Peptides against a protein of PDB entry 4PN1. Designs and how they scored, part 9

Target 1, 261 residues: chain A of PDB entry 4PN1
Amino acid sequence: KIEMNFLNKPIVPDTTKVISNFLTHYLITEPVEHVEIEAKLGTLIDLETQNRFEFPVMNETILNPEFNLRTRFESDMTASEHKYLNEFLNQAFRDSQKPGRLPFAYKHTKQVDLFYETEDNSRDKIRVSKNQSDNQVLACVKKRRVADLFLYCPNDAFDIRISISDELPVSMPSGNQQPSLTRLKDRVGYVHQEIKIDLTKTTQNDPVYDTTERHELEVEFGNIADLRDRAQKAKDGMEAPLFRRVQLFMDNVRILRREHS

## One batch from the design tools (peptide; made by RFdiffusion4, then SolubleMPNN)

Design b1_p29_2_s4
Fold by OpenDDE base, seed 4:
Structure b1_p29_2_s4 (fold): chain B 261 residues (1-261), chain A 29 residues (1-29)
Amino acid sequence: as target 1 above (261 residues)
Amino acid sequence: MSELLKKEEEVKKELEKLLEKLEAKNALP
């Protein structure tokens, strides 16, 4: 009989613990009421070189947010990379429909996001999302990014930003207010075990810059209530449920960030 | 299988076919 280690018990990776603690802070300790938790694929850019940053590490590394590393995160990829990931996820979807698997759910959403300035001149904008086909209001929210956790992934095509956001439902802007920005979103969403994977093509008209297209991939916790419950249990000394959920999330992220055209 | 489950399986199959077609067209499904 083979055992996994000399204790014959699962070991939680340090990465899982660090991320779990990060999430617990914003779920329980200083709770964000309308929390959204997502990971985006992208690139850590060195502000001096404008190239991908090179840290003296050889594997996935969580960067300490207390240090200014003179980097920016670009949550974008090429159209070819985005297409490759779409094809990859489509295949994963198909394979998951087979007997004995847990199936993906799939949703294609085309929406228009209208951004409005707030009356209090806050930095946060109100986003009104509408369905492109019928102009139905899907959401009206004020989204504030609360915290970021960056993962440098030297062996993979992409680095990762995990973001905590507060997505506060708000009333519709006054009828006379004009949007400061309009954004078209074409989103292909995959859901597996309550983890959402979204491929989003965003088209935006910039008044200064020509029409820009962005290609993003995000992985989101689809069941925040469950995650909050798990985080509370972790604070109460039962960490295993939280660690399992974070591990699942990160394994999905790790699969995706390794894929490239 | 319930009628609901049958319909769900039908929708999944239709979606799979659609995805295959969209992949062939190099378009986001």
Scores: peptide ipSAE 0.015, ipTM 0.357, DockQ to the pose 0.010
Fold by OpenDDE base, seed 5:
Structure b1_p29_2_s4 (fold): chain B 261 residues (1-261), chain A 29 residues (1-29)
Amino acid sequence: as target 1 above (261 residues)
Amino acid sequence: MSELLKKEEEVKKELEKLLEKLEAKNALP
C-alpha cells in the first residue's frame, strides 16, 4: 500500500495557507458584507520598463503587499489568447458532460454597464448593469475595491490578481444623472463546483481615446456563504474545509493561466 | 422616454455597432 507521506496525511501547500488567511481576514476578521472574491488573469508590469516584471523567483509566488514592488497589474490579454481560452473551456465543458463527471454549467450574457458618479465624490462609481437584449436592469451596485493579492507566475502565460471587493446594492441613480461611462460586456460564463469562470470581452467608446476593447478572464468563488462558513470553521481550528476549497479554486486558476495560444 | 433613457439607448446602439465591427474575428462562442 502506498502512503501520501510519512504521516499519511494530506499536505497543504503554503500558497493555499496564505490565500486562505487572506480570505479569512475579509470574510471573518474584518468582514466585507457583500464580498466578491475573484482572480483575474493578467500581467504584472514593471513600472520602469513597462514590460512584464521579472522577480527573482522560479515558481508561483504571492507577492508581499507590504513591499512596494513598483508594479502595476494589467488584467487584459490578447484577442487570440482569449479565444484560445474560450475554446479550451468549451472543450472542458463538453468533456464534463460525459457520464461520471461533474458537469459545467454554461451561460452567455451580453450586458451594458452604465457608470455613474456618486454625490459624495467618492471614487466608487455606481454601476447599473442591463441586458443588451431587453434593457432590463440586472444589477445596481457600488463596487469598492478592498484588497488585492498578487501572484507572480513566471512559468505560466499569466500572473494573477486575487481581489476582494464589496459590491453594495444601491438604489438606481436619479433620472437627471448622466452616465460618465458606458461599456458593453460580452461574457461567457462557466460554472464548475460553484467556481465561476468568466471570459469577458468589454468594449467602450471614449470620445477622447477612441474605442477600446478588453479581454479578461476571471475566476470567482460562486458560493460566498459556504466560503464564509469554511473560513469561520478555520478560525475555530478546523482549517481543512477552507483549505480544500481554496485549493480547488487555485487549481482551476493554475489550469487556466498555463493555457496560451 | 426620459432623456437619460434616450441617451443610454443611443450610446448602446453606437457601442453595438462598434462591437459588431470588432467581433468579426473574436466572437466568444
Scores: peptide ipSAE 0.017, ipTM 0.419, DockQ to the pose 0.010
Fold by OpenDDE base, seed 3:
Structure b1_p29_2_s4 (fold): chain B 261 residues (1-261), chain A 29 residues (1-29)
Amino acid sequence: as target 1 above (261 residues)
Amino acid sequence: MSELLKKEEEVKKELEKLLEKLEAKNALP
């Protein structure tokens, strides 16, 4: 008979514990009311070299936020990488429709995001999201970035930023206010086991830097209520449900960050 | 249509045009 270890019990990776604790803080300890939790694929860039940051580690590691590493995170990839990931996810979608699998859901959306300055000139802008085809308002929110957790992934194509945000629903801006920024989003969304995977092509016009295009991949927890319940149970001493959910999330992220054209 | 909506639509159309120019191929199949 073979046992998995000397306790014959599952063991949780340290990465899962650290992320779980991070999430629990903003779900339960200091709860964010309208929380969004997403991981973006991108690159940690060393501000001194303007190249990918190099840290003396050999595998996936969570960077300690207490250290100023003089880095920035670029949540972008090449068009070819983005296309490859789209094809990869399309295949994964098709394969998941087979008998005995849990199916992906798929949605293609095109939206316009209009950003407005707040009356208080606060850093947080009001975002009005509209459907590109009919201008139907999809959302009007004030998004605040609460916290970030960075994963340096030396063996993979991308590094990861996990972000906690507060998306506060707000009233529409006054009819006399002009948008300070407009952004087009072409988004292909995949959902599997309530984990959302979005490929987004974003186009925006910057008066100074001309038109910029960005290709992003984000992975989001699609069921915050369930995640909050799991986090509460973890605070109450039952950590396994939270760990399983975080492990699922991170495994999906790990699959994606290894893919490149 | 309000002046706001007109401006929003103008910017939207401009960005759509620019998006089309930047698209080498159908962006996201």
Scores: peptide ipSAE 0.017, ipTM 0.423, DockQ to the pose 0.010
Fold by OpenDDE base, seed 2:
Structure b1_p29_2_s4 (fold): chain B 261 residues (1-261), chain A 29 residues (1-29)
Amino acid sequence: as target 1 above (261 residues)
Amino acid sequence: MSELLKKEEEVKKELEKLLEKLEAKNALP
């Protein structure tokens, strides 16, 4: 008879524990009320070299946020990489429709985001999101970045930023206020087991800067209430449900960051 | 139509044209 280890019990990877603790902090300990939790694929750039950062590690590594590593995170990718990921996800979608699988849901959306300055001159802008087709208001929020956790992934095409954000619903800006920034988003969304995967092409018109285009892939927890419940259970000593959910999330992220043209 | 709405529509149209020009061949399915 073969056993998995000398305790014959599943072992939770340290990565799962660290991420779970990070999430628990902002879900339970210092709870963010309107929390968004997403992972973006991108590149950790060394500010000194302007190249991808090189750490003396050989595998996926969570960077300690207490240290200033003199890096920036670039969530942009090439159009070719973005297209490849789109084709990959389309195939995954098709395969998931087969008998015995859990199916993906798919949605293609086009929206315009208008950013407005706040009266208090806060760095946080009000974002009004509208449907591109009918100009219907989808959301009006003030998004605040609360925390980031960076994963350096030397063996994969992309590094990862896990972000905690607060998306506070706010009143519409006054009719006389002009947007400081406008962003057009073309988004293809995939949902599997309440994990959202979004491919987004963003065209941004900045009054000060030239028009910029970005290609982003994000993975988001689609059921925050369930995640919060799992985090509470973990705080109460039952960690397994949270670990399983974080493991699922991270496995999806790992699949995506390994795919490249 | 409010002045704000007109301006939003103008910016939107400009961005749409730019998006079409830049990404027409690589549109997300």
Scores: peptide ipSAE 0.019, ipTM 0.429, DockQ to the pose 0.010

Design b1_p29_8_s1
Fold by OpenDDE base, seed 4:
Formats: structure tokens, C-alpha cells, sequence
Structure b1_p29_8_s1 (fold): chain B 261 residues (1-261), chain A 29 residues (1-29)
């Protein structure tokens, strides 16, 4: 008989603990009411060099938010990388449909996001999302970025930003108000075990600047209520359910960030 | 489970304390 360690007890990776604690803060301690929790693949850019930052670490590392890292995060990838990931996820989807597996759900959405300035000139804009096909309003929210946690991943093509956002539902802007910005989003969404994986192609037309296209991959907790429940239990001393959920989330992220063309 | 920011604060304080102690040791040498 083999044992997993000298205590013969499961050990939670430090990364899982740190992330779990981070999430718990914004789920329970300082709760965000309409919380969105997502991880984006991207690149930590050194502000001085404008290249990918080279942290002196050899593995996935959560960066301490207390440090002025002098970095920015670019949540973008090449079209080729995005295509590769799409193909990868399509294959994963197909494989998951096989007997004995938990299936992915798949959804393809095309939406237009209209951004409106708030009357109070707050930094946060109102986003109205509409379905491109029928112009149906999907959402009207004021999204506030609450916090970020960055993971430097030296062995992978992408670094990770875990973001806490508050998506506050708000009333539709007045009919006379014109959007300050419009974005077209082509989103391919995969859901597995209530973890959402979205490949998004965003096209932005700027009257001054050329059309910009961004390719993003996002991983999101699809069941916030469950996550909040787990976080509450963690605060109450039962951490295992939260850790398991966070680990699942992160494992999915890890799979994705390792895939590159 | 301790709060994320409380933990960070504690860690920072501990590091600062250690740093001060080391600096003091160097001064007394």
C-alpha cells in the first residue's frame, strides 16, 4: 500500500489556497453583490521594456499585489493562437460527448456592446449588450473592476489575470443618448462542470483609429452562488469544497494556457 | 480561512519586522 505523503492526507497547493482566499474576500468578506470572476489569458508586459515581463521564477507564480510590478496586462492573443484554441476546445467538446464523460455545452453568440457614459461622468460606463441578430437586449450593466490577481506563467504562452468585477444591472440609457463606443463580439462559449470558457473575437470600430480586433480567452466561474456557498463554508472552517472548485477552475486555465500553436 | 488582505498585511509586517531586525543587527555589529 502506498500513501500520498507521510501524513497520508491530501495537501492543498499553495496556489489554490491563495486564490481561494482572494476569491473569498470578494465573495464573503467584502462581498461583491453581482460578482463576476474570470481568468483571462494574456501577457504581463513590462512597462519599461514593453516586452513580456521576466520574473525570476520558474513556474506559475501569483504575483503579490502589494508590489508595484510596473506591468500591464494585455488580454489578447494572435488570431492564430485563438484559432488553435478554438480547435482545441472543439476537440475537447467532441471528446466530452463520449460515453463516460461529462459533456461540454456549446454556445455561439454574436453580440454588440454599446457603451454609454454615465450622467455623473463616472469612470465606469454603462454597457448595453444586444444580440446582433435580433437586436434583443441581453444585458445592461455597469461593470466595475474590483480587483485583479496576476499569475506569471513562465513555462506557458500566456500569463493569467484573475479578475473580480461587479456587474451592476442598471437601467437602460435614455433613448436619446448615443453610445460612446460600440464593440462587436463574436463569442464561442464552452461550459464544462459550470466552468465557462469563452473565446471572444472583439471588433472595435474607431472613427479615428483603424478597426482593432482582439482575441481573448476567458475562463469564468459559471455558478457564483455555489462558489459563494463554498467560500462561506471555507470561512466557517470547511475549506475543502472551495479548494476543490478553485482547483478545477485553475486546472482548466492551466490546460488552456499550455496550448499554443 | 484567513482573509486574503489580512494575510498579506501580516506577511508584509513580518517581512518589515525582519528587515528592521536585520538592519539593527548590522548596526550593532
Amino acid sequence: as target 1 above (261 residues)
Amino acid sequence: MSDFFEELKELKEELEKKKKEEELKKLLE
Scores: peptide ipSAE 0.168, ipTM 0.630, DockQ to the pose 0.567
Fold by OpenDDE base, seed 5:
Structure b1_p29_8_s1 (fold): chain B 261 residues (1-261), chain A 29 residues (1-29)
Amino acid sequence: as target 1 above (261 residues)
Amino acid sequence: MSDFFEELKELKEELEKKKKEEELKKLLE
């Protein structure tokens, strides 16, 4: 008989614990009401060199938010990388449809996001999302970035930003307001075990500058209620369910950031 | 489970303490 270790109990990686604690803070301790929790693939850039940040570590490392590392995060990738990931996920989708597997769900959406300034001139803009095909309003929210947690991943193609956001549903802007910004989003979405994986191509038309395109991959917790429940249980002394869910999330992120063209 | 920010604070304090200790050690050498 083989045991897992000398205690014969599962061990939770520190990364999982740290992230779990981070999430628990914004789920339970200082709860964000309409929380969105996502991880984006991108690059930590050293502000001094404008190149990818180099840190003397050899594996996935959560950066301590208390330290100013003079970095910025660019949540973008090349079109080729994005295409590769799309193909990779398509294959994963197909494989998951086989007997004995839990299937992916797939959705392709094209939407336009209209951004409006708020009356109070707050930094937060109102985003109205509409379906491109029929102009049906999909959402009207005021999104506020609450917190970020950065993972430096020296062995992978991408670094990771885990973001906590508050997506407050708000009323539609007045009919006389013009959008300050419009973005077209072509999103391919995959869902597996309530973890959402989205590949998004964003096109922004600037009247002064040429059309810019952005390619993003994000991984999101699809069931916040469940996650909050798990976080509450963790606060109450039962941490395992939360750790398992966070581990699942991070494993998906790890798979994706390792893939490159 | 301790709060995330409490843990961060403790970690920061520990690191600062270690840094001071190292500096002191260098002065004593």
Scores: peptide ipSAE 0.165, ipTM 0.644, DockQ to the pose 0.718
Fold by OpenDDE base, seed 1:
Structure b1_p29_8_s1 (fold): chain B 261 residues (1-261), chain A 29 residues (1-29)
Amino acid sequence: as target 1 above (261 residues)
Amino acid sequence: MSDFFEELKELKEELEKKKKEEELKKLLE
């Protein structure tokens, strides 16, 4: 007979606990009403060297936000890396359709994001998202970045930024307003067990700057209500459901950040 | 479950305390 450990009970990794606590703060303690929680793959850049950040650790490490490490996070990747991840996820999708597996859902979306200045000249812009095919309005929101948590991953191709955002639904801008910025998004979305994985190619035309293209991979909690419920239970002393959900989320992130061309 | 920011605050305070103690020790040597 084999047991898991001397208590014969599951143990929760510190990473799971820390992230769970971080999320619980913005779900329960100081709740964000229209919260979006996502992890993006990218690179922590040392502002002094302009190279990838180097920290004296040998594995996945959550950076303490109280310390100014003089870093920036670049959520971009190369077209080659993005293509590889797309192929990888396509294969994962196919494999998940086999008997005995939980299937992925798949969606391909092409949208245009129009950014407008607010009437009060607030720093936050209104984003109107439209379907490129029929110009149907998909969303009109004012998005605010609330908090970030960075994971340094020295053994993987990518570092991770977990972001808390507030996406406030707002009224459409007046018909006389012109967008200050337009972005085209080509998004391939995968959903597995209510975890969303999006590969996004963004094209931005700037009159001053050349056309820029960005390639991003994000992992998002697809069921915020459930997550909030789990977080509340955790505050009340039952942590296991939250830890399991965060563990699932992070395992998906870990799979993806290890893949590269 | 303790709050994330409360834990960070406590950790920071502990680190600052330790730093002060070390500085004090150096002054007494």
Scores: peptide ipSAE 0.163, ipTM 0.624, DockQ to the pose 0.665
Fold by OpenDDE base, seed 3:
Structure b1_p29_8_s1 (fold): chain B 261 residues (1-261), chain A 29 residues (1-29)
Amino acid sequence: as target 1 above (261 residues)
Amino acid sequence: MSDFFEELKELKEELEKKKKEEELKKLLE
């Protein structure tokens, strides 16, 4: 018989533990009421060189948020990379429809996001999302970025930003208010085991600047209630369910960040 | 499970302690 190790028990990677603790803080310890938890693929940029940061590490590494590394995160990729990932996910979708597999769900959405200033001149803008086809209101929220956790991935095409956000539902702006910013979003969404994977093309029209297009990939926890329950159990001493869920999430992220054209 | 930020604080304190010890060692050599 072969044993896993000298204790014959599963061992949890440090990455899983650290991320789990990070999430638990904002789920349980200092809970965000309308929490969104997502990982975006992108690049950690050195503010001095404007190139990708180089850290003296050889594998996936969570950066300590206590250190000011003078970096910015660019949550963008090339059109070709985006297309490749789309094709990759389409194939994964098809394969998952086969007998014996858990199927993906698929959704294609086109929406317009309208941003409005708040009456109190708060830093947070109100975002109204509408369906492009029928102008139906999909959401009206005030989104606040709460925290970020960065992963440097020297062996992969992309670095990762895990973000905690608060999406507060709010009332629609008054009819007399004009949006300060408008963005068009073409989103292809995949869901597997309640993990959401979105490929988004965002077009922004600026009256002063040329139209800019961004290509983003994000991975999101699709069942926050379940995740919060798991986090609570972890605080109560049962960590395994949370670790398993975070491991699943990170494995999906790891698959995606390794893919490139 | 300990809190994320508490762990970070402890780690920082440990690193600072080690740094001081190393500096002291260098001064005594």
Scores: peptide ipSAE 0.147, ipTM 0.621, DockQ to the pose 0.639

Design b1_p29_8_s2
Fold by OpenDDE base, seed 5:
Structure b1_p29_8_s2 (fold): chain B 261 residues (1-261), chain A 29 residues (1-29)
Amino acid sequence: as target 1 above (261 residues)
Amino acid sequence: MEDFFEMWREEKRKEEERKRREEERRRRE
């Protein structure tokens, strides 16, 4: 008989604990009403060298936000890397359709995001998302970035930014208002056990500058209500359900950040 | 973010202090 350890009890990694507490804060303690919680794959860039940041650690490490590390996060990857991840996820999707597995759901969406300035000239813009095919309004929100948590991953192709955002539903801009920015998004979404994985190609047309294309991969908690419930239970002293959910989320992130062309 | 991490540190400090007190109690028993 094999036991997990000398106590024969599960042990929770520090990463899971830190992230769980981070989430609990913005789910329960200072609750964000319309919270979006996502992890993006990207690169921590050293502002001095403009290369990937080098930190004296040997594994996945949550960076302490109290320290100014003089970094920026680039939530982008090469077209080749993005293509590879798409193929990888397609294969994972196919494999999950086999008997005895929990299947992925798949959705391909093409949308246009229109950004509008707010009347109060706030930094936060109103985003109107429309389906490209029928111009149906999918969402009209004012998104505010609330908090970020950065994971430096020296052994993997990508670093991670976990972001908490507030997506406040707002009324449509006035009919006479012109968008300040438009973005085309080609998104393929994979959902497994209510964890959403999105590959997005974003095209932005600038009249002055060349068209820019970005390639992003994001992992999102698909069931915020459940996550909030788990966080509440954790606050009440039962942490295991939250830890399990965060562990699942992070394992998916870890799988993805290790994959590269 | 600062508020969160301050809280986190304080909670950890309290947890460690509780553990120390419990360990001291066990040593006296």
Scores: peptide ipSAE 0.083, ipTM 0.382, DockQ to the pose 0.078; fails the geometry check
Fold by OpenDDE base, seed 2:
Structure b1_p29_8_s2 (fold): chain B 261 residues (1-261), chain A 29 residues (1-29)
Amino acid sequence: as target 1 above (261 residues)
Amino acid sequence: MEDFFEMWREEKRKEEERKRREEERRRRE
């Protein structure tokens, strides 16, 4: 007979607890109404050296947001890294279709994002998303970044940013307004157990800057209602359901950040 | 990016068609 430990009880990693508390704050304590919760793969860059940030730790570490470490997060990767991750996820999809497994769902989308300035000249732009094939409106939102949590991952190719955003549905801009910015998005989405993994190639035509291409990988909670319910239970003293969901999310993130060409 | 799902569906269709042909051949033998 094998036991888990000397108490024979599950133990929750500190990372899971910290992230769970972070999410609970923005789900329950100070609730974001139209919340999006995602993790992006990228690089913490030291503003002084312009190289990857170096911290005296040997494993995955959540950075304390109370300290200004003079870093920026770049959510971009190389085309080769992005291609490798695409191939990796394609194989994972194939393997999940086998008997006895829970299958991935897959969706390929191509959309155009049109950004419009608001009348109050706020930094938050209105984003109209349209399908590239038929020009149908997919969404019209004003997205606000609420909070970030950064994970430094010295053993992996990527660091992680977990972001809380508010996506407020808004009315379409007036027909006389021209977009200030246009982005083309080519996205492949994989969903497993209501965790969404997206590979996105973004092309931005900036009137001031040259055309920029970005390659991103993001992991998102696909069922916010369930997550909010779990967070409420955690506030009421039953933390296990929330911890299990956050651990699943983070394990998927950990798998992806370890993969490199 | 390539539409993997379309490729996957086509591969599965070809595999199923191959299996059907093999089963039909075995029934004739």
Scores: peptide ipSAE 0.088, ipTM 0.547, DockQ to the pose 0.007
Fold by OpenDDE base, seed 1:
Structure b1_p29_8_s2 (fold): chain B 261 residues (1-261), chain A 29 residues (1-29)
Amino acid sequence: as target 1 above (261 residues)
Amino acid sequence: MEDFFEMWREEKRKEEERKRREEERRRRE
């Protein structure tokens, strides 16, 4: 007979606990009403060297925000890395369609994001997202970044930023307003067990600067209502459902950040 | 909004203090 450990009970890694508590704060304690929770693959850049940050740790580590590490996070990758991840996810999709597996869902979307200044001259811009094919409005929101949690991953191709955002639905800008910025987004989305994985190519035309392209990979919780329910149960003393969901999310993130060309 | 990390640090401090008191009690028994 094999047991899990000398208590024969599941044990939760400290990383899972910290992330779970971070999420619980913004889901339950100080709840964000229209919360979006996502992890982005990218690179922690040392502001002094302009290279990838080097911290005296040997594995995945949540950074303490109390310490000014003189870093910035770049949520971008090369076109080659992005292509590799796309091919990897396509293969994972195909494999998941086999008998005995839970299948991925797949969606390819092309949208344009239009950014408008607010009437009250607030710093937050209104984002109108439209489908490129039929110009139908997909969303009109003010997005506010609430909090970030950074994971330094020295053994992997990418570092991670977990972000809490508030996406407040708002009315469409007046017809007389012109967008201050437009972005084209080509997105392929994969969904598995209500975890969303998006590969996004963003094109921005700047009148002063040349057209810039950004390549991003995002992992998002696809069922916020379920996550909030799990977080509430955790506050009430039953933590296991929340820990399991966070573990699933982080395992998917870990798979992706290890893959490179 | 209160800073999550400030609250987290305070909770950890309280937990550590509780553990210390429990250990001191156990040593006296």
Scores: peptide ipSAE 0.085, ipTM 0.478, DockQ to the pose 0.068
Fold by OpenDDE base, seed 4:
Structure b1_p29_8_s2 (fold): chain B 261 residues (1-261), chain A 29 residues (1-29)
Amino acid sequence: as target 1 above (261 residues)
Amino acid sequence: MEDFFEMWREEKRKEEERKRREEERRRRE
């Protein structure tokens, strides 16, 4: 007979605990009402060298936000890397359609994001998202970044930023307002067990600079209500459901960040 | 980006058609 360990009980990875606590804070303790929780693949850049930062660690490490590490996070990848991940996810989708598996859902969306200044002159902009094909309004929100948690991943192709955002639904801007910024998004979305994985190609036309294209991969919690319920249970002393959900999320992130062209 | 879903559906259709042809051939042999 084989046992898991000398206690013969499951043990929770420290990374899972730290992330769970981070999420619980913004779900329950100081709750964000319209919370979005996502992880983006990218690179922690050393501001001095402009290269990927080399931290003195050998594995996935959550960076302490209290330290000024003089880094920035670039939530971008090469077109080649993005294409590779797209092909990888396409294969994962196909495989999940087989008997005995939980299937992916897939959606391809082309949208335009229009950014407007707020009437209160807040730093936050109103984002109106429209479908490119029929100009149907998909969303109108004021998004505020609440908090970030950075993971340095020296053994993987990408580092990770987990972000807490407040996406407040707001009324449409007045018809006479012009957008300050327009972004085109070509997005393929994969959903598995209510975890959303989005590959997004973003095109931005700058009047001064040439058209810039970004390639992003994000992983998002697709069921915030369930996550909030799990976080509440964790506050009440039952942590296991939250830990399991965070572990699932992070395992998906870990799979993706290991892939490279 | 290419619409994977359309491509996937087409691939599945082609695979099913191939299987059908193979089965028809086996029935004739």
Scores: peptide ipSAE 0.070, ipTM 0.525, DockQ to the pose 0.007

